# Peptides against a protein of PDB entry 6J07, part 17

Target 1, 107 residues: chain A of PDB entry 6J07
Amino acid sequence: GQRGWFCGSVSQDLRQFWVAEGGTISDPRAADFLFSCDASHPDTLRIYQSLDYIEDNATVFHAYYLSAVANAKIKNSVALGHFILPPACLQKEIRRKIGSFIWEQDQ

## One batch from the design tools (peptide; aimed at target 1 Y48 Q49 N57 F61)

Design b2_p17_2_s4 (made by RFdiffusion4, then SolubleMPNN; from b2_p17_2, 6 letters changed)
Fold by OpenDDE base, seed 5:
Structure b2_p17_2_s4 (fold): chain B 107 residues (1-107), chain A 17 residues (1-17)
Amino acid sequence: as target 1 above (107 residues)
Amino acid sequence: SYTKGRTSPSSELRQLP
């Protein structure tokens, strides 16, 4: 099984999907995956300030990944790497170099 | 120690172990 932590910004529907697929919900320290929908949410900010994140041992993913997986018509078509959620202070620069985030394109 | 947010195939994450 895989353990996931969820920011308060993530809907109950996406949390339920995670559990329905066999995942469990845990605190950030025990979690294998960290999900958020808002880089500026206090819950997510605390992650960015943690030693695990600062030492590059943690990644925050946009929870829209779970929605994409749930709705995928082609197996293995959803790349987790496209859903990395960086701190807000970096997002403008990333958009300038790479383009809009995938969750922004689909909303 | 394990790293959080490890990369995995989407199929693996769709059917979470």
Scores: peptide ipSAE 0.039, ipTM 0.665, DockQ to the pose 0.111
OpenDDE base, seeds 1, 2, 3, 4: peptide ipSAE 0.035, 0.030, 0.037, 0.029; ipTM 0.657, 0.626, 0.666, 0.604; seed 3 fails the geometry check

Design b2_p17_3 (made by RFdiffusion4)
Pose (drawn by RFdiffusion4):
Structure b2_p17_3 (pose): chain A 107 residues (1-107), chain P 17 residues (1-17)
Amino acid sequence: as target 1 above (107 residues)
Amino acid sequence: TIPDKIYGANHLDRLEA
């Protein structure tokens, strides 16, 4: 049983794959998986500003997780953690902090 | 208002379990 919803800014291909394969597939408002290909000004904001996100009851994953699984053998591997989709206001700094050299570490 | 955090740890742990 895997319920999941997609923001408006998600390729129909990814939705189709979600419908085709996985646990028992359903796509309600709340659901169990929160997928998006965007974190700027799409329906996804409604997750980031929910009390569930504040209380650690919601994590938004990039919908390309489904693309990675579709290009994997079946469903194995492809850990979720790689597809954590943080708020866009954080992304600029997340990339820099990760990509910076050890002699920099600016903060 | 959007909180300054990366993700929901409890939700990720439930999904990985």

Design b2_p17_3_s1 (made by RFdiffusion4, then SolubleMPNN; from b2_p17_3, 7 letters changed)
Fold by OpenDDE base, seed 2:
Structure b2_p17_3_s1 (fold): chain B 107 residues (1-107), chain A 17 residues (1-17)
Amino acid sequence: as target 1 above (107 residues)
Amino acid sequence: PIPRKLYGEKHLARLLA
């Protein structure tokens, strides 16, 4: 099974898709996947401030990944690594080096 | 390893350094 945590910034539709695909929803400490749509949301900020995250034992992913999976013909064709959601303080530098995030390009 | 542990804040910072 796949346990996921969702920031309040993630729509109910995406949460429902996760569950429909066999996922369960859990607290962030137990979750295998952490999803957010807003690095500045208080829920996400609490993740970034957690010891697990600071000690490189946690990753936050942009929930747009789930939309991409839903629209993909082959589920494994969507690269989860492209949907890492870093803290806001790092995003500008990341864009400078590797370009805009995927969830920004599809808008 | 599970995706939860792909990258943390410190690791991301190192990638950008």
Scores: peptide ipSAE 0.124, ipTM 0.689, DockQ to the pose 0.175
OpenDDE base, seeds 1, 3, 4, 5: peptide ipSAE 0.107, 0.094, 0.075, 0.080; ipTM 0.690, 0.674, 0.681, 0.671

Design b2_p17_3_s3 (made by RFdiffusion4, then SolubleMPNN; from b2_p17_3, 6 letters changed)
Fold by OpenDDE base, seed 1:
Structure b2_p17_3_s3 (fold): chain B 107 residues (1-107), chain A 17 residues (1-17)
Amino acid sequence: as target 1 above (107 residues)
Amino acid sequence: PIPRKLYGEGHLKRLEA
């Protein structure tokens, strides 16, 4: 099974989808996937401040990925890499280079 | 080495058990 951690900013619906698809929910240290909907949420900030993240051994993904997976008509068509959620201090620069994040386009 | 918490271009539709 795949273990995921969820920021408090993530809805119960998305958490339930993760579990329904075979995932389990764990603390950040044990998790293989880190999901958040808010880079400024205290839970997510703690991840960004962790040694694992600072040493580039961890990545936070926007939980909208799970919504995209749930709605996808083609299996394996949703690229996880498109849902990287960087710290707020980096987001403006990224938007300047590649445009708005995918989770912002449907909001 | 410390296992990396996933980064990259992976695709998921159904999670592995």
Scores: peptide ipSAE 0.031, ipTM 0.605, DockQ to the pose 0.105
OpenDDE base, seeds 2, 3, 4, 5: peptide ipSAE 0.027, 0.031, 0.030, 0.027; ipTM 0.598, 0.603, 0.599, 0.594; seeds 3, 4 fail the geometry check

Design b2_p17_3_s4 (made by RFdiffusion4, then SolubleMPNN; from b2_p17_3, 7 letters changed)
Fold by OpenDDE base, seed 2:
Structure b2_p17_3_s4 (fold): chain B 107 residues (1-107), chain A 17 residues (1-17)
Amino acid sequence: as target 1 above (107 residues)
Amino acid sequence: EIPKKLYGEKHLERLLA
């Protein structure tokens, strides 16, 4: 399915794009995708503290993925894995290994 | 169908390896 949860940090434009592409919006438990633009936002923090996330049954993706899809001619050419949004405590280590996140490169 | 939110953990582990 294409059910998505959105942190309050995600713009209405990206939410509208999701719906326009056939997606629906749901609570995190029912969602197939979890989107956020801020690992420190209270909404996202609640995800990281949830049982599903603690048990490694949930992943948060940066909503910039949707922007990338919107701008791509071939939608499946955008690699979702590049948009994993980890908790802030892990981001430093990840940057050390792979460099800046893709959503940070166009800043 | 497996929700996409379940796929990221293995990828994250590879990044941290």
Scores: peptide ipSAE 0.228, ipTM 0.778, DockQ to the pose 0.103
OpenDDE base, seeds 1, 3, 4, 5: peptide ipSAE 0.039, 0.160, 0.041, 0.075; ipTM 0.657, 0.749, 0.670, 0.712; seed 4 fails the geometry check

Design b2_p17_4 (made by RFdiffusion4)
Pose (drawn by RFdiffusion4):
Structure b2_p17_4 (pose): chain A 107 residues (1-107), chain P 17 residues (1-17)
Amino acid sequence: as target 1 above (107 residues)
Amino acid sequence: HRTLGSEYAKQYLELLE
């Protein structure tokens, strides 16, 4: 049983794969998986500003997780943690902090 | 999996404060 919803800015291909394969597939408003290909001004904001996100009851994953699984053998591997999709207001700093050298670590 | 983004949720809340 894997319920999941997709923001408006998600390739139909990814939605089709979700429908085709996985646990028992359903796609309601709340659901169990929160997928998006965007974090700027799409329906995804409605997740980031929900009390569930504040209370650690919601994590948005990039929908390309489904693309990675589709290009994996079946469903194995492809850990979710690699596809955490944080709010866009954070992404600029997340990338820099990760990509910076050890002699920099600016903060 | 709902808690995997907790670190980023905390950082986002700091920006809203």

Design b2_p17_4_s1 (made by RFdiffusion4, then SolubleMPNN; from b2_p17_4, 6 letters changed)
Fold by OpenDDE base, seed 2:
Structure b2_p17_4_s1 (fold): chain B 107 residues (1-107), chain A 17 residues (1-17)
Amino acid sequence: as target 1 above (107 residues)
Amino acid sequence: YKSLGSEYRKKYLELLK
């Protein structure tokens, strides 16, 4: 099974899509996947500040991944690794190294 | 938190080096 946690910044539509695809929604400690649309949202900040995250035992993904999957012709064509959402303090340097994030490209 | 996410993070950090 796939258990997901969602930041308050994620729309109900994306949450509903997750459930429709067979996922369940849980608290972050029990979740296999952590989704957010805002690295500065208090919910997401609490994840970044957690001991598990600091010790590299957690990863936050941008929920735009779910939108991409929903719109993809082939479901497996969307790479989850392209949707890692790092803390805001790291994003400028990351963009310098690898370019703009995929969720920012079509804005 | 589960280990699946941490594996992605490790690979991502390696890419940034």
Scores: peptide ipSAE 0.188, ipTM 0.745, DockQ to the pose 0.203
OpenDDE base, seeds 1, 3, 4, 5: peptide ipSAE 0.185, 0.183, 0.188, 0.185; ipTM 0.744, 0.743, 0.745, 0.744

Design b2_p17_4_s2 (made by RFdiffusion4, then SolubleMPNN; from b2_p17_4, 6 letters changed)
Fold by OpenDDE base, seed 1:
Structure b2_p17_4_s2 (fold): chain B 107 residues (1-107), chain A 17 residues (1-17)
Amino acid sequence: as target 1 above (107 residues)
Amino acid sequence: AKSLGSEYRKKYLELLK
């Protein structure tokens, strides 16, 4: 099974979709997937400051991924790798290199 | 373990180089 943690910035609809698709919701330590909609949210900041994240054993994904999956016309067409949510302090540089984030494009 | 996410992160960071 897929265990996910959700920042408080993530809507209940997206959480419900995760569960409906067979996922479970857990604390960050147990979760394999960490979802957030706000890199500056206190919940997400705690992830970035965690040992798991600092040691490169954790990744935060933008929860918009789940919305994209829910609305995808082609099954498995949404690439999770496009939804990595880096710390706010890195986002400007990242945008300069690879362009705007996908969740920003679809806003 | 958060292996899948970690691998994505590593690949992502490589793209930023």
Scores: peptide ipSAE 0.303, ipTM 0.838, DockQ to the pose 0.192
OpenDDE base, seeds 2, 3, 4, 5: peptide ipSAE 0.293, 0.301, 0.292, 0.295; ipTM 0.835, 0.839, 0.835, 0.836

Design b2_p17_4_s3 (made by RFdiffusion4, then SolubleMPNN; from b2_p17_4, 5 letters changed)
Fold by OpenDDE base, seed 2:
Structure b2_p17_4_s3 (fold): chain B 107 residues (1-107), chain A 17 residues (1-17)
Amino acid sequence: as target 1 above (107 residues)
Amino acid sequence: WRSLGSEYRKKYLELLK
C-alpha cells in the first residue's frame, strides 16, 4: 500500500484523490510519501526540522504532483522527481540552477 | 518508498553542485 502524509496546505480534493487511487493517510513517520503545497507552512517546517529529514530519510513532494497525475493521459508520464519541495531557504538557489519549479510554471 | 524518495532528494541536491 501507499501511505501518505499531507500538510494542512494541501486541499481536501487532492487528499481525496490519493485515497481514491488506493492510498492511505498516515502520520509523517509512517508515511512513504510526504505532500505539501507550502514549504513555509508550519506542518511542512516540522518535517524539515525532523530527524528523519535531517538524516536524509524523508522527502517532501509538492502535492501538485497528484493534480498532474489526475489530469495526465498516461500516469507514468508524470515524474515524481520533478516535484521535490525543498525548504524555502534553498528554493531561490535551486531556481537559479535548474529553473522554475514545475508547479510554478502551471500556476 | 521512503528510501526511493531519499534517492530523489540526493539526486536533486547533486544538481546544485
Scores: peptide ipSAE 0.191, ipTM 0.782, DockQ to the pose 0.209
OpenDDE base, seeds 1, 3, 4, 5: peptide ipSAE 0.191, 0.178, 0.185, 0.184; ipTM 0.785, 0.771, 0.778, 0.773

Design b2_p17_4_s4 (made by RFdiffusion4, then SolubleMPNN; from b2_p17_4, 5 letters changed)
Fold by OpenDDE base, seed 4:
Structure b2_p17_4_s4 (fold): chain B 107 residues (1-107), chain A 17 residues (1-17)
Amino acid sequence: as target 1 above (107 residues)
Amino acid sequence: YRSLGSEYRKLYLELLK
């Protein structure tokens, strides 16, 4: 199964969608997918500060990915790689290289 | 967490090169 962790910044609706699609919710260490809507949220910051993340063994995804999947006619048409949520301190440099983040374009 | 996260992070780093 697909194990996911959710930052407190993620709505209950998106969490419910994850479960409805067959996912389970677990602690960060056991999760395969880490979802957040706020790189500055304390929950997400703890991930960025964790040993797993520092050792390049973890990736945080923006939960907007789940919303995009929910609204897509073909679920696999949404690329998870476009929804990587980097630490706030890196976002400016990343935007210069690859452009604005998808979740920011709909604001 | 370790396996899947690591794979995506590696891909992301490649995009930033």
Scores: peptide ipSAE 0.140, ipTM 0.727, DockQ to the pose 0.185
OpenDDE base, seeds 1, 2, 3, 5: peptide ipSAE 0.131, 0.134, 0.122, 0.120; ipTM 0.713, 0.715, 0.704, 0.709

Design b2_p17_5 (made by RFdiffusion4)
Pose (drawn by RFdiffusion4):
Structure b2_p17_5 (pose): chain A 107 residues (1-107), chain P 17 residues (1-17)
Amino acid sequence: as target 1 above (107 residues)
Amino acid sequence: WEEIFRERFERGVVSLH
Protein backbone atom coordinates (compact mmCIF):
# COMPACT_ATOMS: atom_id res chain seq x y z
CA GLY A 1 0.00 0.00 0.00
CA GLN A 2 1.64 3.17 -1.28
CA ARG A 3 -0.47 6.30 -1.51
CA GLY A 4 1.12 9.29 -3.20
CA TRP A 5 0.29 12.76 -4.50
CA PHE A 6 1.95 14.91 -7.14
CA CYS A 7 2.12 18.68 -7.42
CA GLY A 8 0.96 20.30 -10.58
CA SER A 9 4.57 20.65 -11.81
CA VAL A 10 5.18 16.93 -12.36
CA SER A 11 5.57 15.20 -15.68
CA GLN A 12 2.65 13.06 -16.56
CA ASP A 13 5.16 10.30 -17.39
CA LEU A 14 6.16 10.09 -13.74
CA ARG A 15 2.51 9.96 -12.61
CA GLN A 16 1.84 7.22 -15.14
CA PHE A 17 4.73 5.16 -13.74
CA TRP A 18 3.43 5.62 -10.22
CA VAL A 19 0.04 4.35 -11.34
CA ALA A 20 1.56 1.42 -13.18
CA GLU A 21 3.90 -0.02 -10.62
CA GLY A 22 4.57 -0.17 -6.89
CA GLY A 23 2.59 -1.23 -3.88
CA THR A 24 -1.17 -0.74 -4.06
CA ILE A 25 -1.21 2.60 -5.87
CA SER A 26 -3.53 5.44 -4.88
CA ASP A 27 -3.09 9.19 -5.02
CA PRO A 28 -5.01 11.16 -2.38
CA ARG A 29 -4.52 14.57 -0.89
CA ALA A 30 -2.57 13.43 2.19
CA ALA A 31 -1.08 10.15 1.00
CA ASP A 32 2.12 8.40 2.09
CA PHE A 33 4.53 9.76 -0.53
CA LEU A 34 4.91 13.43 -1.42
CA PHE A 35 6.33 13.92 -4.92
CA SER A 36 7.21 17.08 -6.84
CA CYS A 37 9.57 18.30 -9.52
CA ASP A 38 9.51 21.85 -8.06
CA ALA A 39 9.85 23.71 -4.80
CA SER A 40 9.48 27.37 -5.75
CA HIS A 41 5.80 28.39 -6.16
CA PRO A 42 3.85 25.19 -6.90
CA ASP A 43 1.32 23.21 -4.87
CA THR A 44 4.39 21.87 -3.02
CA LEU A 45 4.47 24.94 -0.81
CA ARG A 46 1.32 23.61 0.78
CA ILE A 47 3.49 20.79 2.17
CA TYR A 48 6.45 22.91 3.30
CA GLN A 49 4.15 25.20 5.32
CA SER A 50 1.97 22.49 6.78
CA LEU A 51 2.29 21.56 10.44
CA ASP A 52 3.25 18.06 9.30
CA TYR A 53 6.41 19.40 7.62
CA ILE A 54 7.18 21.45 10.70
CA GLU A 55 6.67 18.44 12.94
CA ASP A 56 8.73 16.08 10.78
CA ASN A 57 5.69 14.20 9.46
CA ALA A 58 6.26 15.20 5.82
CA THR A 59 9.25 14.95 3.51
CA VAL A 60 9.02 16.05 -0.10
CA PHE A 61 10.84 13.82 -2.58
CA HIS A 62 11.72 14.80 -6.10
CA ALA A 63 9.46 12.94 -8.53
CA TYR A 64 12.50 11.93 -10.55
CA TYR A 65 12.81 9.24 -7.91
CA LEU A 66 10.23 7.44 -10.04
CA SER A 67 12.37 8.00 -13.12
CA ALA A 68 15.36 6.47 -11.33
CA VAL A 69 13.29 3.42 -10.35
CA ALA A 70 11.90 3.10 -13.91
CA ASN A 71 15.50 2.94 -15.13
CA ALA A 72 16.56 0.55 -12.37
CA LYS A 73 15.97 -3.19 -12.64
CA ILE A 74 12.56 -3.12 -10.94
CA LYS A 75 12.18 -1.44 -7.53
CA ASN A 76 15.46 -2.43 -5.83
CA SER A 77 18.16 0.04 -4.89
CA VAL A 78 17.38 3.70 -5.62
CA ALA A 79 17.40 4.93 -2.02
CA LEU A 80 14.86 7.66 -1.23
CA GLY A 81 17.33 9.89 0.60
CA HIS A 82 18.96 10.94 -2.65
CA PHE A 83 15.71 12.55 -3.83
CA ILE A 84 14.89 14.76 -0.80
CA LEU A 85 13.53 17.95 -2.28
CA PRO A 86 14.09 20.79 0.21
CA PRO A 87 12.48 24.21 -0.02
CA ALA A 88 13.96 26.24 -2.85
CA CYS A 89 14.98 28.97 -0.42
CA LEU A 90 17.50 26.51 0.98
CA GLN A 91 18.75 24.89 -2.21
CA LYS A 92 21.19 27.62 -3.16
CA GLU A 93 23.03 27.24 0.12
CA ILE A 94 22.76 23.45 0.22
CA ARG A 95 24.52 23.09 -3.10
CA ARG A 96 27.35 25.50 -2.13
CA LYS A 97 27.90 23.91 1.23
CA ILE A 98 28.18 20.50 -0.38
CA GLY A 99 30.22 21.62 -3.36
CA SER A 100 32.69 23.76 -1.39
CA PHE A 101 36.25 22.63 -0.77
CA ILE A 102 37.57 21.62 2.65
CA TRP A 103 39.70 24.75 2.85
CA GLU A 104 36.55 26.90 2.40
CA GLN A 105 33.59 25.68 4.47
CA ASP A 106 32.08 29.14 4.56
CA GLN A 107 29.33 29.64 7.12
CA TRP P 1 9.89 30.77 7.25
CA GLU P 2 13.44 30.32 6.06
CA GLU P 3 14.57 29.77 9.65
CA ILE P 4 11.86 27.13 10.23
CA PHE P 5 12.76 25.37 6.98
CA ARG P 6 16.45 25.41 7.85
CA GLU P 7 15.86 23.95 11.32
CA ARG P 8 13.67 21.30 9.85
CA PHE P 9 16.31 20.39 7.25
CA GLU P 10 19.07 20.27 9.81
CA ARG P 11 17.10 17.74 11.89
CA GLY P 12 17.61 15.44 8.87
CA VAL P 13 14.41 13.44 9.58
CA VAL P 14 13.17 11.58 6.57
CA SER P 15 9.58 10.47 6.94
CA LEU P 16 6.68 9.07 5.00
CA HIS P 17 3.51 11.16 5.38

Design b2_p17_5_s3 (made by RFdiffusion4, then SolubleMPNN; from b2_p17_5, 10 letters changed)
Fold by OpenDDE base, seed 3:
Structure b2_p17_5_s3 (fold): chain B 107 residues (1-107), chain A 17 residues (1-17)
Amino acid sequence: as target 1 above (107 residues)
Amino acid sequence: FKEIAKERYEKGIITLA
């Protein structure tokens, strides 16, 4: 099974989808995947400030990934790497290079 | 911290994309 942590910014629908797909929900330390919809949310900020994140043992993904998976014809067709959620302080710089994030385009 | 985050992001793109 896959263990996931969810920021409070993530809707219940996406959490339920995760569970429906066989995932479990755990605390950040036990989770294999960390999902958030807001880099500035206190829950997510705590992740970025954690030693795990600093030591590259934690990666935060935008929960829109789950929505993309849910809507994809082929589940494996959605690249998780496109949904890495960087801290707010970095997002402007990233947008200058790659444009708007995927989760911003369909809103 | 920004540099750490930048490195993390760039590494993630390469690894997970």
Scores: peptide ipSAE 0.615, ipTM 0.931, DockQ to the pose 0.329
OpenDDE base, seeds 1, 2, 4, 5: peptide ipSAE 0.612, 0.610, 0.606, 0.604; ipTM 0.930, 0.930, 0.929, 0.929; seed 5 fails the geometry check

Design b2_p17_5_s4 (made by RFdiffusion4, then SolubleMPNN; from b2_p17_5, 10 letters changed)
Fold by OpenDDE base, seed 4:
Structure b2_p17_5_s4 (fold): chain B 107 residues (1-107), chain A 17 residues (1-17)
Amino acid sequence: as target 1 above (107 residues)
Amino acid sequence: LREVWRKRYEKGVITLA
């Protein structure tokens, strides 16, 4: 299944796109994919602080991925791996090692 | 760090499949 959880920072439009593409919306524990637009949002922080995340059993993706897919001529051309959203405390170090985040480049 | 995120990406891809 394609079950997704959405932080409150994610727009209704992106949520609707997810559902339109065959996804369902669930709580974080049942979700296959966790989407957020804000690593500092309380909803997302709760994910980062959860045992599932701490034990490396969960991944948060930036919801901009869905926007990129929606606008792509070829959906498979958008790599989900480019949209991993790390905790705020790690972002500076990650940018130094792998470069700026894709969702920050078009802003 | 790259390895950590690579693993997370891989988990995501597997879940999509």
Scores: peptide ipSAE 0.159, ipTM 0.717, DockQ to the pose 0.130
OpenDDE base, seeds 1, 2, 3, 5: peptide ipSAE 0.149, 0.144, 0.140, 0.147; ipTM 0.711, 0.705, 0.706, 0.707

Design b2_p17_6 (made by RFdiffusion4)
Pose (drawn by RFdiffusion4):
Structure b2_p17_6 (pose): chain A 107 residues (1-107), chain P 17 residues (1-17)
Amino acid sequence: as target 1 above (107 residues)
Amino acid sequence: VLPHLGIDSTLVKELLE
């Protein structure tokens, strides 16, 4: 049983794969999985500003997680944590902080 | 801020362990 919803900015291909394969597939408003290919001004904001996101009851994953699984053997491997999709307002700093050298670590 | 959306995150949390 894997319920999941997709923001408007998600490739239909990824939605089709979600429908095709997985646990029992359904796609309601709340659901169990929160997929998006965007975090700027799409339906995804409705997650980031929900009380569930604030209370650690919602994590948005990049929908390309489904692309990674589709190109894996079946469903094995492909850990979710690699596809955490944070709010765009954070992404600029997240990338820099990760990509910076050890002699920099600017903060 | 929006109210609770009723998102069930139990399975996601298990998979992230």

Design b2_p17_6_s1 (made by RFdiffusion4, then SolubleMPNN; from b2_p17_6 with H4Y S9N T10S E17K)
Fold by OpenDDE base, seed 3:
Structure b2_p17_6_s1 (fold): chain B 107 residues (1-107), chain A 17 residues (1-17)
Amino acid sequence: as target 1 above (107 residues)
Amino acid sequence: VLPYLGIDNSLVKELLK
């Protein structure tokens, strides 16, 4: 699939880039990719509390992935896995172990 | 075209295991 859902925290520019690159925008239930810029945003929190997410059938990605792709000479060089956005309650411990997230380094 | 278009969340999770 190529359907994406976007948290309200994601700019219209990034949404437009997604569409320009061949993606479509849908509701969370139909989406293949879930994008957010804020794990504490109410939209994202609803995803984390959804059955799909709890049952490990959904993943939230930081929308900065789209910015990274837009700025990369080779689009395939950007690994989506580096942009997994975990719930806020886990982020502090993750930073302690592996350092700051990619999206925090360039903002 | 964006990388990984054509796969869904469940497939992404499997690839990251």
Scores: peptide ipSAE 0.027, ipTM 0.620, DockQ to the pose 0.121
OpenDDE base, seeds 1, 2, 4, 5: peptide ipSAE 0.026, 0.027, 0.027, 0.027; ipTM 0.624, 0.619, 0.618, 0.619

Design b2_p17_6_s2 (made by RFdiffusion4, then SolubleMPNN; from b2_p17_6, 5 letters changed)
Fold by OpenDDE base, seed 2:
Structure b2_p17_6_s2 (fold): chain B 107 residues (1-107), chain A 17 residues (1-17)
Amino acid sequence: as target 1 above (107 residues)
Amino acid sequence: VLPYLGIDNSLVKKLLA
C-alpha cells in the first residue's frame, strides 16, 4: 500500500482522493509520501526540521500533484518529481534555475 | 491506484546544482 501524510494545509477533498485511490493516511514517520500546500505551514516546517528530512530520507510534495493525477487522462503521465516542495529558503534559487513551480503556474 | 515513484532529496540537490 501507499502511506501518505498530509499537512493541515491540504484540503479534505485531496485526502479523500488519496484514500479512494487505495492510499492510507499515516504519521509522517511511517509515511511513504508527504503532502503539503504550504511550505510555511507549521506542520510542514516540523517536517523540514525533522532528522529524517535533514538526512535526506524524506521528501515533501505539493498536494497539487493529487489534483493533477485526478484530472489526468493517464495517471502515469503526471511526474511526481515536478511537485517537490522544498523549504521556503530554497525556493527562490530553484525558481531562478528552473522557473516557477507548476502549482504556481496554474494559480 | 496511484502511480508510485521513489524520490528522495537527491533530486532537490540536482535542481540546485
Scores: peptide ipSAE 0.033, ipTM 0.652, DockQ to the pose 0.061
OpenDDE base, seeds 1, 3, 4, 5: peptide ipSAE 0.033, 0.032, 0.031, 0.031; ipTM 0.656, 0.651, 0.652, 0.648

Design b2_p17_6_s3 (made by RFdiffusion4, then SolubleMPNN; from b2_p17_6, 6 letters changed)
Fold by OpenDDE base, seed 3:
Structure b2_p17_6_s3 (fold): chain B 107 residues (1-107), chain A 17 residues (1-17)
Amino acid sequence: as target 1 above (107 residues)
Amino acid sequence: VLPYLGINNSLVKKLLS
């Protein structure tokens, strides 16, 4: 079982896909996965401000990961690590070091 | 089923290094 939390920025379609694939939806503290489509959304900002995140015990992922999984031709071909969604204040620095985020490339 | 990866903010640190 996989427990996921979803920012309000995530569409209902992606949430429904998560559930259809066997996932459940929970509050951030109980979740195994945190999904967002907007690092500046108030819901996501609250995650970044939480003790769990500040103490390096949490990671936010871009929900585009779910779309990529849904459209994948090869099973297990989508790497979740490519969808880490850092705070907005760090994104420019990360782009300089590793390039544009995968969800930005496809949009 | 979806791939499983536990949450760990150390992944963010790796992106910065």
Scores: peptide ipSAE 0.041, ipTM 0.638, DockQ to the pose 0.093
OpenDDE base, seeds 1, 2, 4, 5: peptide ipSAE 0.041, 0.037, 0.038, 0.032; ipTM 0.640, 0.635, 0.636, 0.632

Design b2_p17_6_s4 (made by RFdiffusion4, then SolubleMPNN; from b2_p17_6, 6 letters changed)
Fold by OpenDDE base, seed 3:
Structure b2_p17_6_s4 (fold): chain B 107 residues (1-107), chain A 17 residues (1-17)
Amino acid sequence: as target 1 above (107 residues)
Amino acid sequence: MLPYLGIDNSLVKKLLS
């Protein structure tokens, strides 16, 4: 199974989709995947401040990934790597280098 | 079933380089 943690910014619909697809919900330390919709949400900020994250042992993903999977004709065609959600302080620089994030783009 | 991709913050570092 796949264990996921969810920021309070993530809708219940996306959480329910995760569970419906075989995932489980856990605390951040036990989770294999960390999902958020808001890098500035207090829950997500606590992740960014954690030792695991600071030591590059944790990655936060934008929960829009789950929406993309739900809507994909081919489920395994969605690349999780495109949904990395970095701290707000880094996002401007990242946008400058690689463009807008996928969850910010028109579909 | 959810797709699986194992990645970490090293990718973030690459994006910033």
Scores: peptide ipSAE 0.029, ipTM 0.635, DockQ to the pose 0.059
OpenDDE base, seeds 1, 2, 4, 5: peptide ipSAE 0.029, 0.028, 0.029, 0.028; ipTM 0.635, 0.632, 0.635, 0.632

Design b2_p17_7 (made by RFdiffusion4)
Pose (drawn by RFdiffusion4):
Structure b2_p17_7 (pose): chain A 107 residues (1-107), chain P 17 residues (1-17)
Amino acid sequence: as target 1 above (107 residues)
Amino acid sequence: SNPEPREPASWREAYLE
């Protein structure tokens, strides 16, 4: 049983794969998986500003997780943690902090 | 439900600040 919803900015291909394969597939408003290909001004904001996100009851994953699984053998591997999709207001700093050298670590 | 792994708490805290 895997319920999941997609923001408006998600390729139909990814939705189709979600429908085709996985646990028992359903796609309601709340659901169990929160997928998006965007974090700027799409329906995804409605997750980031929900009390569930604040209380650690919601994590948005990039919908390309489904693309990675589709190009994997079946469903094995492809850990979720690699597809955490944080709010866009954070992304600029997240990339720099990760990409910076050890002699920099600016903060 | 919210499956694992969760978003880093530091990232959520920074967004909420």

Design b2_p17_7_s1 (made by RFdiffusion4, then SolubleMPNN; from b2_p17_7, 8 letters changed)
Fold by OpenDDE base, seed 2:
Structure b2_p17_7_s1 (fold): chain B 107 residues (1-107), chain A 17 residues (1-17)
Amino acid sequence: as target 1 above (107 residues)
Amino acid sequence: MNPLPKMPKEVREAYLK
């Protein structure tokens, strides 16, 4: 099974969807996936400050990915790579390079 | 193909290019 960690910024609906799809919820260290909706949330900031992240061995994804999967006819048609959530201090530069984030476009 | 969840920096940067 797939283990996921969720920032407090992620809605209960998205967490429930994760579980309904066969996922389990775990702490960040045990998790396969790290989900957040807010790079400035204290929970997410703690991830960015963790050894795994500092050593460039971890990635945080925007939980909007789960919403996109829920709404997609074909689940594997949603590219997880489009939902990488970088620290706030890097987002401006990333937007300059690749444009607005996908979770910002569908609002 | 989706990237690995806890992928290293090099792989992460490739998806941001």
Scores: peptide ipSAE 0.084, ipTM 0.685, DockQ to the pose 0.191
OpenDDE base, seeds 1, 3, 4, 5: peptide ipSAE 0.024, 0.025, 0.024, 0.026; ipTM 0.575, 0.567, 0.571, 0.576

Design b2_p17_7_s2 (made by RFdiffusion4, then SolubleMPNN; from b2_p17_7, 9 letters changed)
Fold by OpenDDE base, seed 5:
Parts: structure tokens; sequence; C-alpha cells
Structure b2_p17_7_s2 (fold): chain B 107 residues (1-107), chain A 17 residues (1-17)
């Protein structure tokens, strides 16, 4: 099974989709996947400040990934790696190097 | 979908590129 943690910034619809696809919801320490829609949300900040994240053992993904999966016309065509959500303090420099994030392009 | 587990920095950086 896939255990996911969700920041309060993530809509209930996306959480429900996760469960509908066979996922379960857990606390961050037990979770296999960490989802957020806001790098500056207090819930997400607590992840970035956690020991696991500081030691580079955790990754936060933008929950828009789930929306992309839900709307994908080709199975397994959505790459989770494109939805890594870095801390806000790094985003400007990352955009300069790799371009705008996918979730920003659809806005 | 193509899930990725919690991953080391070197793996994460690869997917950012």
Amino acid sequence: as target 1 above (107 residues)
Amino acid sequence: SNPLPKMPKEVRDKFLE
C-alpha cells in the first residue's frame, strides 16, 4: 500500500482521489509520500524543518501531481519527479535554472 | 502513475533536472 501525508493546503478532492486509488493517509513519519500545495504553509514548513528532511531522506511533492494523474489520458505518463516542491527560499533560483514549475504553468 | 518513495538528495536532484 501507499501511505500519504497531506498538508492542510491540499484540497479534500485530491485527498479523496488518493484514497480512491488505494492510498491511505498517515502522519508524516509513517508516510511514504508527502503532498503539499504550499511550501510556505505551516504544515509543510514543519516537514522542511524535520530531521528526515534536513538529512535529505524526505521529499515533498506538489499535490497537483494527483490532479495531473487523475486527468491523464495516458496511463503512467505523469512523472512524479516533475512535481518536487522545494522550500520557498530555493524556488526562485531553481526556476532560473530549470524554468517554471509545472503547477505554475497551468495557473 | 509512477510513484517515487522517500529518496536521498542525489536522487531528488536528478528528478529536478
Scores: peptide ipSAE 0.026, ipTM 0.591, DockQ to the pose 0.182
OpenDDE base, seeds 1, 2, 3, 4: peptide ipSAE 0.026, 0.026, 0.025, 0.026; ipTM 0.599, 0.597, 0.580, 0.584; seed 4 fails the geometry check

Design b2_p17_7_s3 (made by RFdiffusion4, then SolubleMPNN; from b2_p17_7, 10 letters changed)
Fold by OpenDDE base, seed 2:
Structure b2_p17_7_s3 (fold): chain B 107 residues (1-107), chain A 17 residues (1-17)
Amino acid sequence: as target 1 above (107 residues)
Amino acid sequence: MNPQPKMPKELREKFLK
């Protein structure tokens, strides 16, 4: 199985979807995946300040990934790499290089 | 400023190829 941590910014529906698909919910230290909908949320900020993250051993993903998976006809067609959620201070620079984030589209 | 994401090597190879 896969263990996931969820920022308080993530809806209960998405958490329930994760569990329904076979995932479990854990603390950030034990989690295989870290999900957030807000890089500025205090929960997410604490992840960015952790040693694992600072030492390039952790990644935060936007929970919109789970919505995309839920709506996809082919589950493997959703690329997790498109949902990396960097700290807010880096997002402007990243948008300049790769364009708008996928979770910002269609809004 | 380096915009590269912070990821374990194994995850980087799996999801950012």
Scores: peptide ipSAE 0.062, ipTM 0.658, DockQ to the pose 0.130
OpenDDE base, seeds 1, 3, 4, 5: peptide ipSAE 0.032, 0.071, 0.039, 0.040; ipTM 0.616, 0.667, 0.619, 0.666; seed 3 fails the geometry check

